Peptides against a protein of PDB entry 5HOI. Designs and how they scored, part 89

Target 1, 351 residues: chain A of PDB entry 5HOI
Amino acid sequence: FRYMPFSPAGTPFGFTDRRYLTMNEVGYVSTVKNSEQYSITVSFFDVGRFREYHFEDLFGYDLCFLNEKGTLFGQSKTGQIQYRPHDSIHSNWTKIIPLQAGERITSVAATPVRVIVGTSLGYFRSFNQFGVPFAVEKTSPIVALTAQNYRVFSVHYSQFHGLSYSLSELGTSSKRYYKRECPLPMSLPNINSDMKKDANLDYYNFNPMGIKSLFFSSYGDPCIFGSDNTLLLLSKWRSPEESKWLPILDSNMEIWKMSGGKETTDIHVWPLALAYDTLNCILVKGKHIWPEFPLPLPSEMEIRMPVFVKSKLLEENKAILNKKNEIGADTEAEEGEEDKEIQIPVSMAAE

## One batch from the design tools (peptide; made by RFdiffusion4, then SolubleMPNN)

Design b1_p14_1_s1 (from b1_p14_1, 6 letters changed)
Fold by OpenDDE base, seed 3:
Structure b1_p14_1_s1 (fold): chain B 351 residues (1-351), chain A 14 residues (1-14)
Amino acid sequence: as target 1 above (351 residues)
Amino acid sequence: SDELYEQVKAKLLA
């Protein structure tokens, strides 16, 4: 196992000179290799609110976090971080995070009020938006971070204990834990089944945890989207005894439904954010499970608990088709291509 | 069902 730099919805280079460093509901950050340098572009979905900008990266930033006020960059090996406000009112700042031998920055997060750095040794470093440090805490090794306002969702990995998560609030005076290194019931990528496709190997080498993204919902609930393409939401996290992970969307099931019950292997959900009851995502078409260039427009997918079993839907539709064929045996009605679409009952679209 | 969805939504929002 290797600790790799993680950014929310970041993509690998693959065989290309370019990748997305991060993307979310605000926009997307791309980097292009220019010999020994990189050109970074920060793009936005709301082009009326924000202006796209670019700069030359001499450091090779491999970590990124985008919010409504700025972009945080990090270099996993050198420990350099840079915060770039989107406005010209606030200055850019750069800082070097001290790293031990073999330590890597594994993840960074930024809100309008906090900057967070997590490392492969489990150093959790907190700063204000101006790069003034608050604290350094030692945790289990951090593999992913996201933050909203003062709240931080962290994913940890131990070779002995697997995946865990923490949910904390970084107040002015103290860090409060709502959850502290609790078990995370997320499936890891299955190396043996998924590695049969070269595209999956490239992604696994880039992101061995298979965490496509993690974010806070619009309601402030931690969300994680793993390699199984299931969106997990942490419900009732304020009540330790009632808190649970809910599988609020099986995106493979939703793609299957959208395809009229056809098994499609060329459509993939790439998660951006959860807004109310809709997953903001990129629908990726093609060989790779991640977005390529140019980035497609975001799509909305309604959240639905996976209550329905695909096999039951197929059996029910087969039974309906067989009954229609038993009744329709007397009419030479043309075998139109329409008879192959699995009608998903409107009741199952509303359940 | 919309009712199950609303119950789940209510449990997610609560």
Scores: peptide ipSAE 0.006, ipTM 0.374, DockQ to the pose 0.033; fails the geometry check
Fold by OpenDDE base, seed 4:
Structure b1_p14_1_s1 (fold): chain B 351 residues (1-351), chain A 14 residues (1-14)
Amino acid sequence: as target 1 above (351 residues)
Amino acid sequence: SDELYEQVKAKLLA
């Protein structure tokens, strides 16, 4: 196992000179290799509200978090972080996070009021938006972070216990836990089955946890999107005994339905954010499961709990076809069973 | 979260 720098919806370089450091509902941050340097571009979806900007990166930032007020950058090995407000009124600041031998920054998050740094040794460091430190806490090894306002969703990894999560609030005086290192019921990437394709191996080497993204919903619920392409939402997190993960979208099932029940291997959902009842995402077409350049426009996918079984739908569709054949409809269309669009129940149809 | 769950559930059961 290797701790890798994680950023929400970040992409690998692959065989290219460029990648996305992060993307979400606000925009996307790209980096391009220029010999020993990098050119970083911060782009926005709302071009009326924000102006795209770029800068030269001499440090090789491999961590990023974008919010509505600024961008946090981090270098996993050196411990350098930089916060860049989008507004020119506020100054950029840089800080070096002290790292132990072999320690890495594994994730960073920033809100308009907090900066969070998580490490491979489980150091959780909190700052205000100006880089003033609040606290250092020792947790289980942190593999991913996201934050909204004062709330932090952290994912932890233990060799003994697998994935866990915490949900905390970073007040002015103290950290409050709503959830503390509770089991995270997310499937890890299956190296043996899924890594047969070179592209999947490249992605696994970049992101061994298979966490494509994590975010807070518009309602402030923690969300995570794993390698199984299922969107999990943490429900009832204010009530510890009632808190549960809800599989609110199986994106593989949705893509399968959208294809008329055909097996598609070239369409992938890349999660950005959950806004109300819609997953903001990039529909990726091609060999790679991650978006390439240029970035496609975001799409909205309505959330739908996976209530139906694919096999049952195929059996029902086959039964309908058999009944049509018994009624003497000489539909000579020997279109192979693989090419026939399935009748999806109206309750499952995309609105 | 619960309202969203029940809304999604209601849409799927309608």
Scores: peptide ipSAE 0.000, ipTM 0.376, DockQ to the pose 0.034
Fold by OpenDDE base, seed 2:
Structure b1_p14_1_s1 (fold): chain B 351 residues (1-351), chain A 14 residues (1-14)
Amino acid sequence: as target 1 above (351 residues)
Amino acid sequence: SDELYEQVKAKLLA
């Protein structure tokens, strides 16, 4: 296993000179390779609230986190981080994170009040928005971070224990854990089944954990979207004994419904954020499971627990068709079974 | 939140 730099909804270069470093509900950060340097652009969905900006990156930033107040950049190998406020009133700052031999920054997160750096050796480093350090803690190796206000959702990986997660609050004087290195019930990428599609191999080399994104919901609940395209939400995290992961959306099931029950292989959900009861996402059309350039407009997908089984819906639709054929006369329209749109129940149809 | 859980639960029971 190799620890790779992770950023929420980041995309690989693939065969191109460009990629998204990160994207969420605020916007998207792109980088373009220009010889020995990179051009970084910070773009926003709300063009009335924010102004797009760009700069030259001489360091090759491979980590990024975007929030409403600024963008955090990191270089996984050198330990350099840079915070760039969107507002010109506040100054940019740069810091070097001390790394041990072979240590890498694996993830970074930033809120308007906190900056967090996680490493492959499990060093969790916290700062304020001005880069003043608070603490260093050693945890299990960190593979992903997100943060909202004072809260941090961290994903950890151990070769011995697999995936775990922590949920913590970074107060002014102390770190509080709501969850500390608890098992994360997320499916890892099945390399043997998924390697049959070359387009998936490039993505798994970029992101071996298959975590497409992680974020906090608008209500402050930790969310994670894995390689199985299921959105997991951590419910009741304030009550340690009642805390559970809820599969609140199977995006493959929703795509299947949207296609009239046809199996589609060219439509993919790319998660941005969870706003109330709606997943903000990019609907990607094409061979690659990640957005290319230009970025499509965000789409909204209503959250629905995967209560329905495709096979039962197909059987019920076949039974309804057979009953209609028993009641209706001998029109032998042999329209092939494969092309018939299934009647999705109105309660299951996305409006 | 408990509100989101109850909202999702209400949509599933409807």
Scores: peptide ipSAE 0.000, ipTM 0.381, DockQ to the pose 0.031; fails the geometry check
Fold by OpenDDE base, seed 5:
Structure b1_p14_1_s1 (fold): chain B 351 residues (1-351), chain A 14 residues (1-14)
Amino acid sequence: as target 1 above (351 residues)
Amino acid sequence: SDELYEQVKAKLLA
């Protein structure tokens, strides 16, 4: 297994000179390759609140985390990290994370009060917003990080145990665990089924875990969006015995419903954030499962637990159509077999 | 979290 640098909703280069390093509800960070250099642009959705800025990257940053106060960059191989406040009042800072032989920074996260660095050897490094270190902890290998305020959601990978997660709070004096290396019930990418499309292979090589994004909801619940395009939310995490992952959205099912039950291969959900009961996302059109340039406007998708089985709905709709055809002998057989919109029950329609 | 679960559940049972 190869540990790859992960950033929330980051995209591969593909066949292009450009990619998104990260994106969320605040904005998107792009990088353009120019020979041996990169040009990084930090763009925002709220153009009234924030000003877009760019800089030349001589280090080749491959890790990024964007928040409302600044952008954290990292270089997975060298261990360099840079924090850039959006406001010019605060200075940029740069530091090198010490890495062992073969160690990589796998993920970085930043809040207005904390900076977190996770590595392929499971070093969890915490800093304040000024890059002053708090602690170093040894965990299972870290593959993804996100953070909100003092809370950190970390995803770990073991060859023996698969995916696990931790939820912790980074106080001033101590780290508290709400969850510590508990099993994460997220599906890994299926190499055999999904790799038949070249676009899926490119994405798998970029992100072998298939974690498209992870974030905290507006309510402070950990969320993860995997390769199965299901949004998982960690419910009741304050009660260790009652905590469970909820599949709050099957985005493939929602796209299928929105298409009138047609199999669409050309529309993909790219997750940004969960705000209340809506997934903020990019609806990607085309062959690639990730957004290209220019970035489409964000869309909202209402969360719905997948309680219905697609196969059962298709059988029920076929049975209804057959009954209608038995009763309605006299209406002309218009030849358009393919365009029969599946009557999705009103309770399943997005209001 | 629990409120969101109950809201989602209520929307699905409606």
Scores: peptide ipSAE 0.000, ipTM 0.395, DockQ to the pose 0.033

Design b1_p14_1_s2 (from b1_p14_1, 5 letters changed)
Fold by OpenDDE base, seed 5:
Structure b1_p14_1_s2 (fold): chain B 351 residues (1-351), chain A 14 residues (1-14)
Amino acid sequence: as target 1 above (351 residues)
Amino acid sequence: DDELYEQVKKKLLS
């Protein structure tokens, strides 16, 4: 296992000179390799509210976090971070995070009020929006971060304990934990089954945890989207004893339903954000599970708990088809390729 | 089934 720099919904280069450093509901940050330098573009979905901007990156930023007020960049090896406000009123600032030998920045997050840096050694560093440090805490190794306002959702990895998570609030005087290094019930990428496609190996080498994204919902609930394409939401996190992860969307099941029950292997959900009861996402068509260039328009996918088992639905549909064939035995055998559209029961279309 | 979803949605939002 190797700690890799993680950014929410970041894409690999693959065989190209370009990738997305991050994307969410605000926009997307792309980088293009130009010889020994990079050109970074910060693009927005709301073109009326924000202006696209670009700059030359001489440092090779491999970490990014976009919010409504600015973009945080980081270089995982050097420890350099840069915050760039979207407005021209506030100045950019740059800082070097001190790293130990072999330590990497693994994730960065920024809100309008906080900057967070997590490392492969589990150093959790907090700053204000101007880069003034608050604290340094030692945790389990950090593999992913997201933040909303004063709240931070951190994912940790231990070789002994697997994935864990923390939910904390970074007040002015102290850090409060709502959850501290609790088990995260997310499936890791299955190297043997999932890596049969070269595109999946490239993605695994880029993101060995398979965390496509993590974010806070519009209600302020921690969300994570893993390699299993299931959206997990942390419910009741204010009540430590009642808090649970809920699988609020199986995106593979939703794609399967949308395709009329056909196994589509060429459509992929790329998560951006959860707004109310709708996953904002990119529907990716092709061999790669990540969006290419140009970025497709965002799509909305309604959240639905996976109550139904695909195997049972296939058995029920076979039983319905067999009953129809027993009733219809008198009409001529036209050899048409029975593209057996699995009639999704009308009850499942109304839920 | 909508009732279970709505009950879960209410329990998620509570």
Scores: peptide ipSAE 0.000, ipTM 0.328, DockQ to the pose 0.032; fails the geometry check
Fold by OpenDDE base, seed 3:
Structure b1_p14_1_s2 (fold): chain B 351 residues (1-351), chain A 14 residues (1-14)
Amino acid sequence: as target 1 above (351 residues)
Amino acid sequence: DDELYEQVKKKLLS
């Protein structure tokens, strides 16, 4: 295992000169390699609210976090970070994060009020939006960060304990923990099964944890999307005893349903955000599990707990087809039953 | 559980 720089929904270069540094519901940040330099473009889905901008990157930023007010960049090896407001009113700022020998910045996050830096040695560094430091805390090694307002969702990795998570609030005076280094029940990439496809090996070398993205829902719940293509939501995190991870979407199951029960190997879900009861995502068609250029338009996928087993559905379908063939009855299927889809009650997420 | 299973089953078998 090696610590790699993580950014939410970031893509590898592959065989190209370009990649996405990050993407979410706000937009997407791309970088293009030009000899020894990089050109970074910050693009937005709401072109009426935001103006696309670009700049030359002489540092080779490999970490990025996009929010509604600005973009945070980081260089994992040098410890350089840069915050760029989207508006021209607020100034850009740069800072060097002091790194020990062999330490890397592994993830960065930014909200309109906080900047967070996590490292491979488990240094958790917090700043305000102007780069003024609040605190340095020593945690287990950080592999991923996301933040919303004052809340931070951190993923940690230990060689002995595997994946853990923390949920914290960075107030003005102190850090509050809702969860502190609790076990994260996320599946890691299976090297033996997943590496049979060359495209999966390239992605694994870029992201060895298989965390495609992590974000807060529109209700403020921590979400994580792993290599198993399952969206996990942390429900009832305000009540420590009641808090649980909910598998709110098996995207492989949903693709299978959308294909009419056919196995598809060329359609992939790339997660952006969770808004209410819909996963905002990119539907990727092709060999690679990540979006290429140009970026397809975002799609919405309704969240559904994976209560169905494909094998059981296929067995029952076969049994119904066999019964229809034996009875010879042309019973007209009444088309009219209303699609009462069980939405996960908003109360299970928001309380 | 069972009613939703039967509804989605109907939708997948239609």
Scores: peptide ipSAE 0.000, ipTM 0.314, DockQ to the pose 0.047
Fold by OpenDDE base, seed 1:
Structure b1_p14_1_s2 (fold): chain B 351 residues (1-351), chain A 14 residues (1-14)
Amino acid sequence: as target 1 above (351 residues)
Amino acid sequence: DDELYEQVKKKLLS
């Protein structure tokens, strides 16, 4: 296993000279490879509130986190981090994170009040928005980070225990844990099933955990979107005994519903954020499971608990078709079985 | 039930 740099909704280069370093509800950060250099562009969805900017990257930043106040960049191997405010009022700052031999920065996160750095050796480093350090903690190896205000959601990986998560609050004087290295019931990418498509192998090499993104909801609940395209939300995390992961959206099921019950292999959900009861996402069309250039407009997908089994819907639709054929048995029109739109019951479109 | 869901899920992911 190799620890790879993770950024929320980051994309691989694939066969191109460009990728997204990160994207969320605020915007998207792209990098273009220019020989030995990179050109980074920070773009925003709200073009009235924010102004797009770019800069030359001589360091090859492979980590990024975007928030409403600035962008954090990191270089996984060198330990360099840079924070760039979106406004011209606040200065950019750069810092080198001390790394041990073979240690990598695996993830970075930034809020308007905190900067967090996680490493492959499990060093958790916290800073204020000006890069002043608060603490260094040793945890299990960190593979992903996100943060909202003072809260941090961290994903850890152990070769012995698999995935775990922590939820913590970074106060001024102390770190509080709500959850500390608890089991994360997320499915890992299945190398044998998922890697049959070459495009999936490129993504696996970029992100072996299959975590497409992680974020906090607008209500402040930790969310994670794995390789199985299921959005998990950590419910009741304030009550340690009652806390559970809820599969609040099966995006493959929702794509199947949106297609009129057709099996579509060319539409993919790329998660950005959870705002209230809607997943903000990019609907990716094509062979790659990640967005290419130019970035499509964001779409909203209503969250729905996957209560319905597709097999039952297919059986019900077959039963409806068989009943229609029993009632219509006198007209032998052999119109081919292939393209029969699965009528999704209107009740299931409104729930 | 869960096996059929996993089979359909596998078929959708294939």
Scores: peptide ipSAE 0.000, ipTM 0.285, DockQ to the pose 0.037
Fold by OpenDDE base, seed 2:
Structure b1_p14_1_s2 (fold): chain B 351 residues (1-351), chain A 14 residues (1-14)
Amino acid sequence: as target 1 above (351 residues)
Amino acid sequence: DDELYEQVKKKLLS
């Protein structure tokens, strides 16, 4: 296992000179290799609210977090971080995070009020939006971070215990835990099954945890989207005993429904954010499970718990077809090989 | 918190 730099919805270079460092509901950050340099572009979905900007990156930033007020960049090996406000009123700042031998920054997060740095040795470093440090805490090795306002959702990895998560609030004087290194019920990428496709190997080498993204919902609930393409939401996190992960969307099931029950291998959901009851996502068409260039327009996918089993829907459709064939014995209508769209029950389309 | 759970629960039970 190697600790890799993680950014929410970040993409690998693959065979290209370009990738997305991060993307979410605000926008997307791209980087392009240009000889020994990188050109970084910060783009926005709301072009009326924000102006796209670019700069030359001499450091090779491999970590990024975008919010409504600025972009945080990090270099996993050198420990350099840079915060760039979107507004020119506030100055950019740069800081070097002290790293031990072999320590890497594994993830960074930024809100309008906090900057968070997580490392492969489990150093959790907190700052204000101006880069003034608050605290350093030692945790289990951090593999992913996201933050909203004062809240931080952290994913940890132990070789002995697998994946865990923490949910914390970074006040002015203290860190409060709502959850502290609790088991994360997320499936890891299955190396033996998934590696048979070359496109999955490139992504696994980039992101061995298979965490496509993590974010807070518009209601402030921690969300994670793994390699199984299931959106998990942490419900009731304020009540430690009642808190549970809800599988609020099986995106593979939703793609299967949208295709009329056809097995599609060329459509992929790339998660951006959860706004109310809709997953903001990119529908990716092609061999790669991640978006390429140019970025497609975001799509909305309604959240639905995976109550339906494909096998039952196929059995019900076979039973309906058999009943139609029992009633239709007298009409030799050559209804040709029309691609038998599994009629998704109208009740599932009207909710 | 309960409102999101109740909204999701309402949409799941509707």
Scores: peptide ipSAE 0.000, ipTM 0.323, DockQ to the pose 0.030

